# Peptides against a protein of PDB entry 4CIC, part 48

Target 1, 148 residues: chain A of PDB entry 4CIC
Amino acid sequence: KVSTKGHYGVQAMFDLAQHFGEGPVSLKSIAERQGLSEPYLEQLIAVLRKAGLVKSVRGAQGGYILAREPRDIKVGDIIRVLEGPIAPVESVSQDDPEHSLKFDFSVTKSVWEKVKKSIEEVLDSITLADMLKDAEEAQMAQGYMYYI
Target 2, 147 residues: chain B of PDB entry 4CIC
Amino acid sequence: KVSTKGHYGVQAMFDLAQHFGEGPVSLKSIAERQGLSEPYLEQLIAVLRKAGLVKSVRGAQGGYILAREPRDIKVGDIIRVLEGPIAPVESVSQDDPEHSLKFDFSVTKSVWEKVKKSIEEVLDSITLADMLKDAEEAQMAQGYMYY

## One batch from the design tools (peptide; made by RFdiffusion4, then SolubleMPNN)

Design b2_p13_5_s4
Fold by OpenDDE base, seed 2:
Structure b2_p13_5_s4 (fold): chain B 148 residues (1-148), chain C 147 residues (1-147), chain A 13 residues (1-13)
Amino acid sequence: as target 1 above (148 residues)
Amino acid sequence: as target 2 above (147 residues)
Amino acid sequence: MFGDALTLPGDGP
């Protein structure tokens, strides 16, 4: 499962992509549109800003913008920033020394590495621009269904 | 992340695959080889047995065996039994009614569905027989490095 | 610290 943090982070970044080129978007407006608490969104945006995916604009019409074009931001980039490296298995915390003899059976490890690689390939194949295109296509399809 | 339950479940099933055709394996022997607690392994095996992936054999030389050949058990089958359907996103518990207006933005949902499908395809492409073959190849490679 | 990546269903909090 993508964590709630990763999920909401992708939603917030997608909201910023939908408004890309329109100027700064307030956290309040993102929170209202995405159904997020403003304090939670502030934490997500702080991490995304520190990673250089989002920029803050100061002033009365201040807010946030994407730091790059939507085509230059992969879903994988957002997930790596918010969740860290995609790990297929919980690294059983090195902290239990008795289970430190994890017979890291090379074969079971290789299964999880294949899963990791597959997830990374999918998430790195999807940009915010691809998501914008998919949204436009879905809106067009709905518009055609109301006129028939 | 594959849960600890899924990870250890695959390890336990792989141990049973390595002993397939040799007769029943005791939970104690699996626990010792895989570095698992016997009580934890008992819980895993109970679920796997109920799902029909493992059979129990009664008697003094009793224990557990795979219910099917290693080639007929996918890693995906083991994970689905132990963890349920592969969900790419935490289903934010339906229990918070205020967040029930999850604008389940069709586009973000489609991203997670693509991830889910990719994970399922990988896990359904790997059998316990494939894992046995990979283990044999790794042992042969180590044997050749010592000569 | 490997981040809380994609937790499969059943990982408790």
Scores: peptide ipSAE 0.036, ipTM 0.775, DockQ to the pose 0.416; fails the geometry check
Fold by OpenDDE base, seed 3:
Structure b2_p13_5_s4 (fold): chain B 148 residues (1-148), chain C 147 residues (1-147), chain A 13 residues (1-13)
Amino acid sequence: as target 1 above (148 residues)
Amino acid sequence: as target 2 above (147 residues)
Amino acid sequence: MFGDALTLPGDGP
């Protein structure tokens, strides 16, 4: 599963992409539009800013902007920043050293590596620009349903 | 991430596949070979048995066998039995109804659906027979490095 | 009970 952190991070980045070129967006406005708590969004934005995906703008109309164009930010980039490397299996290695998955048989590991690769390929194939296009297409499709 | 449950479940099923046709395998022997606790393996096997992926054999040489041939069991079947449907995002809907992800924007949902589909396709493309073949090929490759 | 088949890294129990 993409964690709640990854999910909300993608939502927040997508909101910033929708406002790209319009100037800085306040965390409050993102939180309201995306249904996020402002304190939680502050934590996400801090990580995304540190990773250079987001920039802070200071001033009366201050807030956040994407640090790069939407086409230059992959969903995979956002997920890697927020969650680290995509791992298909929980590394049991951290909590119980006694029940260390000592026998990561090469064959079972290869299954999870295939899953990892597949997830990475999907997430790296989707940019924020692709998401913007999909949103526009969806809005046009809905607009046609309200006029019928 | 595949949970520890899914991971160990695939390992246990793979162990049973390696012994397919040799008769019933004891939980103790699976636990020893796969580095699992026997009590944890008992829980996994109980679920797998209930799902009809494993059969129990009673007697002095009792234990467990695959209920189907290794070629007829996908990794995806094992994962679905142990973990349920492959969900790419935690449904935040269970714990805090007030912070309901009300705005699951169709666009963000579509990203996760693509991830889900991709994972399902991979896991459904791999059978226990494919894993057996990969293990045999790996053993042969290691054997050639020792000569 | 949606079985959480794939948890990404970081969601501990």
Scores: peptide ipSAE 0.036, ipTM 0.771, DockQ to the pose 0.143; fails the geometry check
Fold by OpenDDE base, seed 1:
Structure b2_p13_5_s4 (fold): chain B 148 residues (1-148), chain C 147 residues (1-147), chain A 13 residues (1-13)
Amino acid sequence: as target 1 above (148 residues)
Amino acid sequence: as target 2 above (147 residues)
Amino acid sequence: MFGDALTLPGDGP
């Protein structure tokens, strides 16, 4: 389950990818297009900027741009920046340290590690460029449906 | 992220798989072996039983057994029973229905659907029998390290 | 230590 933070982070990064090469995009315009609150987006962008996925451009036409080409940003990179390491299981570790220690059954752990690896492989296989292509294909398919 | 419920459910089902063919196992014994609270395990077992993954045996030697062979129970079956459909994204739908409706960008949805499918494929590829085999292999590997 | 990131649906409180 990608957190709301990860989900909206991918949306915001995808919006920046759609405008890549057009110059800096204002947070307001991203927020409006993505249906996000501007304050929430500011927090996301601050994290993404610190991680070097986004750059701020200063000036009257200031805003944000992708720090790299869309092809060089994986969805997995965005998720890892916003959420940390992809983990398939909640750490049971917070409540009872004594009981939590004993039966971390290596076998159940291995199941979750397999799930983790699979999620990582999928998210690392999808770039913002792939998402752009998928959007173009979807738009073309819709366009063809309106002409029939 | 598998919930604590899903995690412990898989542990409890795996414990029952380890005892498959030995007869009914008491909830107390499962709870003790798995480090679970007995009341919590009772709730999990009730759901698993209702879903037909576990059977209760009545009597002085009563308890629980797997309702099917370990090879016929996927981890995905356990997770779906305990947690419902595997969904990679929290439904943003609860808080603001008006804002949530507009930009479910088909593209971001497609990313999460790919993740979902991948998780489902993995969880549906692992049976309790596979877990038993992995446990045996791990135990053998540890045994070889002690020699 | 299973990290915090991906919560599957059903982790409502």
Scores: peptide ipSAE 0.035, ipTM 0.770, DockQ to the pose 0.340; fails the geometry check
Fold by OpenDDE base, seed 4:
Structure b2_p13_5_s4 (fold): chain B 148 residues (1-148), chain C 147 residues (1-147), chain A 13 residues (1-13)
Amino acid sequence: as target 1 above (148 residues)
Amino acid sequence: as target 2 above (147 residues)
Amino acid sequence: MFGDALTLPGDGP
């Protein structure tokens, strides 16, 4: 599962991709369009900015832009920034010493590594440009349904 | 990420697969081999039993067995029983009404559906029999390193 | 629910 942080981070980055080339977008406008709280979005954008995925623009028309073209930002890049490495298993907290015999049986570990690799391949195969294209195709398909 | 419940559930099911055909295995012995608490394992086994993946055997040599052959149990089956449907995104709890504008934009949903499908395909491609084979191959490889 | 599965390692207390 992608965390709520990863999910909303991808939504916010996709909103910025939809406005790419139109200038800076305010956090308020992103929050309204994506159904996010502005304080929560501010935290997400701060992380994404530190990672160099977004830029802050100052001024009366200030806000945020993508730091790279939509084709140069993978969904996997966004998830790695927000969530860290794609880990297929929850880190069993080291704090329960009786459960500390992590028999990380090489076999069970190999199952989770296969899952990890598969998730990484999918997320690294999807760019924000691919998402924009899929959105355009979906809008065209809806437009055709109203004319039939 | 697979939850701790899913992770330990797969370990417990794999332990039962290693002993398949040898008769019932006690929860104590599984717990000791897998580094699990017996009370935690009891909860996992209760769920797996209700789902028909394990059977309880009564008697002096009582315990648990796999309900099906290792080849007929996918890792995906175990995970679905313990964790429910493979959902790529956390269910945003319905309880925050201000966040209730789930603009489930069809596009972001499609990304998560692709991730879900990929996870399902991997987990449904691995059986307990495949895990047994991988374990045997790993043991043979270790044996060759000592010679 | 697999909802808890991709919880990132960092949100320990």
Scores: peptide ipSAE 0.036, ipTM 0.771, DockQ to the pose 0.154; fails the geometry check

Design b2_p13_6_s1 (from b2_p13_6, 8 letters changed)
Fold by OpenDDE base, seed 2:
Structure b2_p13_6_s1 (fold): chain B 148 residues (1-148), chain C 147 residues (1-147), chain A 13 residues (1-13)
Amino acid sequence: as target 1 above (148 residues)
Amino acid sequence: as target 2 above (147 residues)
Amino acid sequence: DEELKRLLELLDE
């Protein structure tokens, strides 16, 4: 489960990517298009802004924009910001000196590390620009189905 | 989510793989080695047995064994049994007929499907035999560090 | 393992 936070965060960032170069977008307009509550979206945008993925524009036509081009924002960047650093397995070095470094050589741990690496590779392989392209291709495919 | 259930299920199956060919292993012995409660392990084993991954042996030396060789059991097989079918995103077909089939062509959905596929590929690439080999290699490496 | 727990949380949603 990509957390609900990760899911909606990617959705909000994708909305901003669709409007990239058109100027600032209001939270209200994003919330309406993406089916999100404004208060929830405000919390997401605050985190994304603090991480430097989104910029706030002030004024009568104020709102939010992507801080970088869609090609320079990976899905993995968004998820890492919202979910926090995938905490390196803090080796809880419980400094109990007497309990031998049981290298919890949990062969099971290595399995989950492989899964994690695979997820990171996938998320880092997808940019907001790739998502825009996929959306355009899908719209074209739907348009062709109505003409048959 | 590899649930806690998935994690401990893989751990219990790996314990059975380590003892494959040595005869049946008691739930008590698995629980002690793997740091699991016996009641929790009993629930896991019941599911794994029903799925045909584990067999019960009756008698004074009774217990559980793998139903197949370690090479014929993927980590993905264990996870699918314990987690259930990864619920296809229940398209909550809320049959509200009037709301047009907005093909929620959620480009976001395709991202998550790619992640899911990648996880499945990884889990299906690892067998209990691969895990046994990795454990042996790790034990050998530790043995060389002490000498 | 907090990371595994997070991964598990990420996969359950």
Scores: peptide ipSAE 0.224, ipTM 0.781, DockQ to the pose 0.077; fails the geometry check
Fold by OpenDDE base, seed 5:
Order: sequence, then structure tokens, then C-alpha cells
Structure b2_p13_6_s1 (fold): chain B 148 residues (1-148), chain C 147 residues (1-147), chain A 13 residues (1-13)
Amino acid sequence: as target 1 above (148 residues)
Amino acid sequence: as target 2 above (147 residues)
Amino acid sequence: DEELKRLLELLDE
């Protein structure tokens, strides 16, 4: 489930990727460009910072930067930080050995597990660098469409 | 996240697949086996029937059956009926030509489109027959674990 | 936007 939180988190991280190497970006500027409320963005950035995906830079020209290169941040990494694991970590509740493993083999559960795995594979296959490349290609395509 | 509606819809259809060829199954029996409320199941079955995935059989031994063989019903078919298209049908609102196709090329939108496509491919790769086979294999594996 | 929101809602449950 990509929540609104996951969606906006990816947008904020993508904004930081577009400015990677240019120095720190203010929350205000990200909020304005991405159409996010500043208070909501502050909450997202706090989580992303705690997870080590974003760094805070202090000073008069302070703000936020990516903690890693765009190629080293998967969309899946962002989603896992904001939403938690898409795959239910089987909390092996270790404690009560005697309760018969009712392998409630819900064949239906296995279907949803396959869906979750597929989502994870897709999200882990896309980096912020891939998104930057796609954006560049789209801008070039638009530029060519104006020349026709 | 498959909605509760999608989840229960797949369960109900799977119950009907397990009884395929045995005749009509009552809503009460499906509800009892699948742990569903009968009123909720009635709503699901009504939608599935309207979509032509389920048939109603009338009479003293009446109930519901799959309208097709389990091999001819994909999980994706069930989900699309209950949830609607997972892919946005671009309603080409034909009307206002002049609004500049702001290709709001949201690179972020393309990520989610890839996710949607992947979900559809997975759900369309699984039939009720595949689910029946998986259930049989699991029952055999459990039977071996008791010996 | 709405359809993405719906998919996101479908994925959240």
C-alpha cells in the first residue's frame, strides 16, 4: 500500500535528487515545488533523516540533502522507511510452542504474498537515478515536440 | 493492499472453485466455510453474478456455481470486477481540446504505473485452478507431516 | 491523481 505518505515521500526524495550536488535545499522550497504542506513535509523529512536517507545541513544556507547518491537509493528503500516492510515480517511469536501451528494455509494468503513480492521487486528495481534519467528523457522528448 | 472486498471476493470464488462440478452451493455454506457474514457475501456474489463470473441456480437445491471453469477465471478478473480496473482507464475526456496537454510528466506517476502493471501481471497469472492445485499440494504436505 | 490515490488506498489495506 503506497500511502499518501509513501507517495509524497518519493516526491520529496526525488526533489532532493534533482538538486543533488547543488547544496542544501530548504523545506520551504521543496514544499513549494512538490505542492506539499510545509508541516507535512517536515514530518516526512524527519522520518527520512532518522532512517539515514537525508541529512540536515546547518547554517544560513542550511537545509536538507540526500545522504547517499541517487543511484544508491531505491524507491523501495524510501517506501520501507515510510510505510514499513511491505512484506509482513512474520513476527514469529516465539512464545507459545504448544499452540498447534494451525498452518491456516490460506491459499488466498499466498496470492497476496505473491503480489507483495512483486511490488517489492519493482520498487527495488527503481533508483532515484533511474527517475532522474526518466525525467531528462521526458524533458528532451517535450523539447523535440516543440520543434516539430 | 487488496481491499477487504477483493480479499473476500477471492475467498468466495475459491470456495465455489473447490465445489465446481458438485452442483450449486448455498450462500450460507460459503459464508460458514469462509468466515464471512452472509449479508456481506450476498453483496459480493451479486457483483460477481452481474459480471458473469458466477451463476445462480434456482430450485430446492439452488445456490451459486462458477460461470466458467476454474482455469478460465483469473484472480485479476475477480479483482477487476470487485475493485474496478487497477490501471486507470484514461477517461479521455474528449471534450475540451484547448486545454494544453500539460503532460504533467510526473516521474513519480510513472513509478506507480510500473507498480500497477506488475500487480496486474501477477493477478492475471494466477487462476482459480492454480489456487486449487496449491491447496491440494499443501494438504498433501500436511498429511506427510503427520506421519 | 484520484486513481493513484485509489491504488494507494487499495495497497494500504
Scores: peptide ipSAE 0.222, ipTM 0.776, DockQ to the pose 0.047; fails the geometry check
Fold by OpenDDE base, seed 1:
Structure b2_p13_6_s1 (fold): chain B 148 residues (1-148), chain C 147 residues (1-147), chain A 13 residues (1-13)
Amino acid sequence: as target 1 above (148 residues)
Amino acid sequence: as target 2 above (147 residues)
Amino acid sequence: DEELKRLLELLDE
């Protein structure tokens, strides 16, 4: 499960992707469309901006844009920025001298490392452009269901 | 999601796998080897027993054993028992009638469903027997580094 | 452990 922060961060980035090329989008409009509080969204956008995934545009029509094209932003990039590097499991140097405990820990750790790697591979396989395409396909499918 | 419960549950089940065929293991001995509190382990074992992954053995040498061979228990089976079905992200039925919100939610949901599926596939690909083999290989590799 | 905890937190949400 992705943290609430990761979830909402992907939603906010997807909203910016949907409006890519249309100019800057206000935080208010993103918050309204995504059902997010503006203060919470400000915090997310601040992190995403600092990481270079979002740009702030100044002026009367000021707001935010994606810093790169949707095809150049992976979901994994967004998650890594918001949640930090999935920190390498610091070796709990439990100095417990009994050889047995260290070994069991290593094997169970390897299971979770495999899970982590799989998550990263999935998230790195999905771009904002892929999400846009999926959205378009879903919208077309819904349109066809209303005509039948 | 693998909760702390899932993590420790896998550790406890792995301990039972290491002792499979040696007879019943006491909760105390599992707790000591895995660095778990006995009361916490009792709760985990109760759930695992109810799900049929662990058996209780009565008597002077009573304790717990795996209910099946290590090869017949997937890590995914342990996690599903302890964490429940990875609850589908309850559709935040935000009844917000605007068509746009529902669509965006569906696409983002699909991303998380893909992640969930990937996790399930990984966990279902690993048995307790695979973990035992990995442990043996790691122990052999350490033994060779000392010679 | 912190990574696992984060992964677990990530997975629990």
Scores: peptide ipSAE 0.230, ipTM 0.779, DockQ to the pose 0.077; fails the geometry check
Fold by OpenDDE base, seed 4:
Parts: structure tokens; sequence; C-alpha cells
Structure b2_p13_6_s1 (fold): chain B 148 residues (1-148), chain C 147 residues (1-147), chain A 13 residues (1-13)
């Protein structure tokens, strides 16, 4: 499950990728462009910074930048930092405390492991550079639809 | 994330697959074997029955059976019935009501669509018959480790 | 949008 945290984290990282090489971007500007609350974005950026995906720049033009080039950041890297290991099965601990849901059923576990592996492969196949390229292609396609 | 509902639903359907051709299985027996509460299993079975994956058999030896052969039921079919369409992104509706999170960002949406497609392909590639085969192979492997 | 939201919810737990 990509949480809201994972979704917004990818969105924030993509915003930083769009401004890569332009210098530091303020949290306020990211929040405004991405429709995020600034306090929520601060929490996301703190985690991403601790993981070494984002750098803080100090000074009058202070803000945040990607710590690596967009091609060197996979979507999977972002999700693993924000969500931890990509686990497809929620450990439903809450509803029946007595039944420790020992997912002891080896066969069912193998199904979810296959799903997990597939998700990881997809997310690790997509970089922020790939997302930038897709955005450019989408903008060009929209531009052509307005001119045709 | 497969919810508890999806997980237990697949587990219950797998139990019915293991008994396919043996006649109706009681909810009690499924619940006992799979470590599920009987009331929770009743809810799952009701949904699965409504979707036509399970049949109820009436009478003294009443219970439930698979409505189709194990080879004709994909894990994806079970998950779609229990969870609805396999969607990879949770709507965080609760914490900030005002920001209708218009996932308007086309590029981010495309990433999640790729993930969704991948999940669907995996789940649609696995049948209850495949799971039965995997269980048999696992039992044989355990049997060989004890020898 | 709603479907994507449900999948993210499914992946978080």
Amino acid sequence: as target 1 above (148 residues)
Amino acid sequence: as target 2 above (147 residues)
Amino acid sequence: DEELKRLLELLDE
C-alpha cells in the first residue's frame, strides 16, 4: 500500500526534480505547486533529508534540493524511505488481538510475496528522470491538442 | 496493500479449493482450519457468494462449495470481489478534509497506474489451482526434509 | 482517483 505519505513524498520529490539545477526551492513554493500543506511537507522533507535523498541549503536563498540527480533516484527509493520495505500485506494487528494473524499459511504468503516483488520491480524501474520525461511528453501532447 | 479482508478471503477460498469435489464444507470447519472467527468468515462468504465465487448448499450436510473449479478462479477475482478494483493508492480522506487531494498530477498518477497494472497481472496469473499445486509441492518438500 | 486512493490504503498496512 502506498500511503498518502508515499504519494505526497513522490510528488514532492518530483517537484524538486523539476527544479533540479535551478538552486534551492522553498517548502512554501513546493507546497503551493503540489497542493500540500506546508507542515505536512516539512515532515516528509525531514524524512527524505535524513535518508539522504534531499539536501537543505542555508542562506537568503535557502531551501531544498535533490541530493542526487533525478536519474539516480528511483521511485522505489522514495517509497522505501517513506513507507519502509514495500510490504503488500498489511499486518492487520488491530481487530482480533487474540488471533495473532499468524499468516502461517505458507501458500497465501507466497502469493503476497509475488505481488511484493512485482511492485518493487516496477517502482525500481522508474526514476525521477523518467517522470520528468513523461511530464515533458504530456505537456507536448497537450500543446499539440491545443494547436490541432 | 491487501487488506485483512483480501488476505482472509483468499485463505477461505483456498480452503474451499482444497475440499473441492468432496461436497459442502461448513463455515465452522473452515474457520477452525484457517484460524478465522466464524462471524468474520460469514461476512466474507456472504460477499463471495453474492459475487458468484461460492455456492451455499442446503440440507443436513449443508455448507459452502466453490461455484467454479479452482482453475477457473483467479486470486485477482477474489481480491476484486472483496476489495473492489485493485487500486494501489489509499485515499487519505480523513486528516485534512479541505484539501480534496485532487491527484491532479498526471505524472504521479501514471506511476501508480503502472503499479496497479503490475499487481493485476500478478494476481490474475495465479489461480486457486496454482495455489493447490504449490501447497502439494510444499508438503512434498517438507516430507523429504523429514526423511 | 478513488481507486488509486484505495490501493494506497491497501499498501500501507
Scores: peptide ipSAE 0.214, ipTM 0.779, DockQ to the pose 0.046; fails the geometry check

Design b2_p13_6_s2 (from b2_p13_6, 7 letters changed)
Fold by OpenDDE base, seed 4:
Order: sequence, then structure tokens, then C-alpha cells
Structure b2_p13_6_s2 (fold): chain B 148 residues (1-148), chain C 147 residues (1-147), chain A 13 residues (1-13)
Amino acid sequence: as target 1 above (148 residues)
Amino acid sequence: as target 2 above (147 residues)
Amino acid sequence: EEELERLLKLLDE
């Protein structure tokens, strides 16, 4: 699962990327465009700021900006900040507290490690700049569909 | 999510693969070897049986067997049966029912679709036969470390 | 293991 937190975090970071170079963006404007609650977005931005992915700008034109260029922020960086390291399964079986059996099965662990590695590779292969490019291409494709 | 259900389901299926060709295995024996509660395993096996991955054998030597050879069962098949389609985040935000806003953001959806595809490719590349081979190799490696 | 469970929990939710 990309948690709701990871999903909305990527969405918020993408919004900031779309406005990169235009100056600070208010949380209100991000929340409105992305369909997020402002209080929830404040929590996400606080985490992202602490991790150095976002910068707060003070003043009359205050708000938030990306701390780095979109090309220098991977989706994997955002997810790792919000969710922690993309670390493997600690199965806390809630139902049987006594059978907190260490999934000591080395073979099943290897399967999940392969899955994890694949996810990390995908997320680290996508930057906010790549997402911006994809958005532009999608808009152009829609524009062409209306002109045809 | 590979839920606890997916994890234990793969573990149970792997146990059945290790005993493939030896006849039916009791749920009790699987539960003991895999460190699972028997009632929980019964629920998993019921789902796996309904999906045609496991077969029940009746009689004095009754129990369960794989319905197909280990090479014909992908980890992805097991996960899809237990978890449903490896669907990306349907973020049902429980907290704000009104903002069930359609994640209409095509671009963010594309990111998650790429992740999903990658997971599916990995899980579909691994069979129970591959897992058996990996287990044998691991046992041999441990044996060599003791010599 | 814990992080994949978190990731998997993130995928389940």
C-alpha cells in the first residue's frame, strides 16, 4: 500500500513542482487544487519540510516551495520520508499475540525482499521532473483530442 | 498490501509444495511447521481451495494437496487469490468521507500503476518451484558452512 | 521485514 499519506504527499509535492520557480505557494491553494484538507496537508508539509524536501518562505507572499529542483527529487525520496524506509514486512499478527512467530522462513523473506527492491527501483526511477513531463504530454494529448 | 494473510498464505502454499507428491498433508501439520494457528490456516486454506490452488483429500489419510504442480503456481497467483487484484491504493480515506475526491490526478495514478506493474511482474516471475529450489540451495549452503 | 509490512499495510489500506 502506498498509504493515503504517501499518495497525498506525492500529490502535494507534485503541486509544488508545477509551481516551481513561480515563488511560494500557500497551503490553501495546494489543498484546493489537490482536493486535500488544509489541516492534513499541514501535517504532510511539516514532515516534508523537516526532511528538507520543502522550504517555508515567510512574508506577505509567504508559503512553501520545493527545497530542490524537481529533477533532484525522486518519488522514492518522498515515500521514504513519509512512510519511512521502504523496509520489509514485520508481520505483527495482532490476532494471536503468543504466535509472534518470527517469520524465520528465509525463502518467503527472499520473495518479499525481491518485491521491495523492485518497488524501490521504480520509485527511485521517477522524479518530479518526470511527472511534470508526463503531465505536459497528457495535456497535449487531451488538447489534440479536442482539436480532432 | 501483502497483508498478513498474503504472507501466511504463501507460507502455507510453500509448505504444501515441499510435500508435493507425498500425499495429503493435515492442516495441523502445516500449522505446526509454519507456526500458524490452525483456525487461521483453515480460513486461508478455504480461500485457496475455492480458488482451485489447493485440493482437499478425504479418507483416513485425508488432508490437503496442491491442486497443480509447484511450477504451475506463481506467487502472484496466491497473492491475487488472497488479497484480490494487486490493486494500487484505493485510498478510501476513512477520515474525511466528504473528500472521497476521485484521485483524478492522472499523473500520480500513473506512478502507482508503474509500481503495481512492477510488483505484479516480480510476483508472477516466482513460482513455488523456484521457492523450493531456493530452499534447497539455502540448505546446501548451510550444510557447507558446518563442514 | 517491518518496512515491507508497512509498505504492504500501505498497499492494503
Scores: peptide ipSAE 0.222, ipTM 0.793, DockQ to the pose 0.083; fails the geometry check
Fold by OpenDDE base, seed 5:
Structure b2_p13_6_s2 (fold): chain B 148 residues (1-148), chain C 147 residues (1-147), chain A 13 residues (1-13)
Amino acid sequence: as target 1 above (148 residues)
Amino acid sequence: as target 2 above (147 residues)
Amino acid sequence: EEELERLLKLLDE
């Protein structure tokens, strides 16, 4: 279950990727295409902008653009910005070294750590460019099905 | 989604694996060792029993045992029993075949499907026997640090 | 614990 926030964040970023190089896109247009409420999208874009994944363009033809090329933005980057780290950075609480030694080796914890690592690896293996390619391939496949 | 239910279910099953071959274990003893409430554990065990992962033993020394050897129970099996399928089986709503053709190719959906598949593969790669081995290795490593 | 719950919430949605 990708949180609604993560899901819609990836959708919004993918919309911006589809328009990469075409200039700034309005929030309204993204919201309409992706089926998002404009107020919700504003919140997502604000976070993504603060993280440096999106840029705001000012002016009459203002809006938003990707801050990097689609190939340089991983899905994992988007999720980490919106949800936080997928793997808890063990906050080595520096302060009490003595209580640190209860290596509560929870074998069960190790299972979940393996799951987290796997998720992170998958999300970091997919770029917005990969998503664009997949979309193009799917469109071509649909086009061929209409000609048969 | 590994809910709290999934997490505690794996803990309970792991406790039963640690005592596999030693006879039935009481719910009270599992709850105490795993830090679970007994009523909550009763609910988990009921589901696990219904799914055939756990057996109830009756009598004065009654309790619960694993229904299979630890090597024959995957973590994925436990999670699927408690949470349902990790990948939602697309309920092919059979009824309206015509609306089925909107292959709403959501590229975004495909990303999440890849994540779900990866989780399933990981959970299906880990058995209770693997967890037992990891526990033993960790105990040995701790024993060496004290010397 | 909280992060597992978050991950789990991410997986359930």
Scores: peptide ipSAE 0.228, ipTM 0.793, DockQ to the pose 0.077; fails the geometry check
Fold by OpenDDE base, seed 3:
Structure b2_p13_6_s2 (fold): chain B 148 residues (1-148), chain C 147 residues (1-147), chain A 13 residues (1-13)
Amino acid sequence: as target 1 above (148 residues)
Amino acid sequence: as target 2 above (147 residues)
Amino acid sequence: EEELERLLKLLDE
């Protein structure tokens, strides 16, 4: 389950990807197209901007653009920005010798670590460019179904 | 998302796997070893029993056992029992012609479907027997570090 | 534990 933040964050970033190269997009227009509340989108965009995934453009035609090309933004990058690390690098802080390495060898922990790794691999395998391509292919397929 | 139910369910099933062939294990003993509350474990075991993953043994030495060998129980089986299907099969109910196939082609939906599929594949690749083996290997490795 | 819970929350939707 991607949190609502992750889900809507990916939607917002995908909307910006669809308009990449066309100039800045208003938050209002993104919110309308993606079915998001403007206030919620404002919070997401603020985080994404701070992380350098989105840029704000000032002026009468102001709004937001992707800070990088769609091919250079992984879904995993978006999720990590919004949710934090998908797998915490357990900082093995070597420093505290006295905390008994309770090798809490939780075999169950290892199962969940495998799941986390798998999720990370999937999300890092998908770029916004891949999503754009998938959307185009789906639109073409729908177009053909109406002509048959 | 593996809920707390899924996590503790796997722990409880793993505990039963560790005792497989040794006879029935009391809920109290499982709860103590796994750091679970007995009432919570009772709920988990009830679901797992109903699904046929666990059997209850009656008597003075009564308790619970795995209903199948550890090799025949996937982690995915446990999670599906406790959480439901990892990927909801969208029942394409073919029947209602009038609901316009709003091909809600949410490209975002497809991303999450890929994630769900990957999770399912991982969980279905791990049996309780695999977990037992991993535990044994880890114990041996620890034993060698102390020597 | 917290991250697993977050991941698990992510998977429950």
Scores: peptide ipSAE 0.240, ipTM 0.793, DockQ to the pose 0.076; fails the geometry check
Fold by OpenDDE base, seed 1:
Structure b2_p13_6_s2 (fold): chain B 148 residues (1-148), chain C 147 residues (1-147), chain A 13 residues (1-13)
Amino acid sequence: as target 1 above (148 residues)
Amino acid sequence: as target 2 above (147 residues)
Amino acid sequence: EEELERLLKLLDE
């Protein structure tokens, strides 16, 4: 299970992707469609906006849009913004030579690193455009089941 | 979901794997080597024993051993025992026909399902024997850097 | 440890 923040963040970004090209959408409308509280969504959108994944549009028909095309936003990008790096780049701080890098080689740590890497690869393999396509295919499949 | 329980469970099982063939090891010795509290380890071992991954040996030199060879225990097996199924098999309870499977097709849910599947595949690809090999290779690599 | 906890949190939900 992804954190609630990551889950709802992806959900909100997906809603924006579904409306991409239609102009700005209000937070209220996103919250209503996605079953999110508007205050919680405001917090998510603030983070996503600061990271440059979302833009605010001012005016009477103001709201939010994706800052990039859905194909140019990976799910991994959204998660990294909301949750931080999935794998911390251990900055090998080069500086202190005398601290014997007790390579605390924990074999158990390596297992979890493999899991992290796998998660990153999966999330980086999925764009908002892929999600849009999956949604369209699912709707089509449902439409066919009602006609049988 | 790997919890702290899963993490320490794998660590404890790995310790047992390192001592496989040497006879039973005490919980105290595992706890000391792995930096675990003995009471917490007792709880983990109880679950692992009930699941048939660990055996208790009675006697003056009693303790615990792996119930199977390290090659026959996947990390995924340990995690499933401690955390439950990594992917909840939504038991499609077949029974109530009238509940229109509102396939709550949440595209977002499908993303997380893909992540879960990937985690399962990774954890099922790693055995305790693989971990032992990795540990040996790491020790050898460290030995070569000192010369 | 913190990263693992975060990963675990990501996985627990």
Scores: peptide ipSAE 0.237, ipTM 0.794, DockQ to the pose 0.078; fails the geometry check

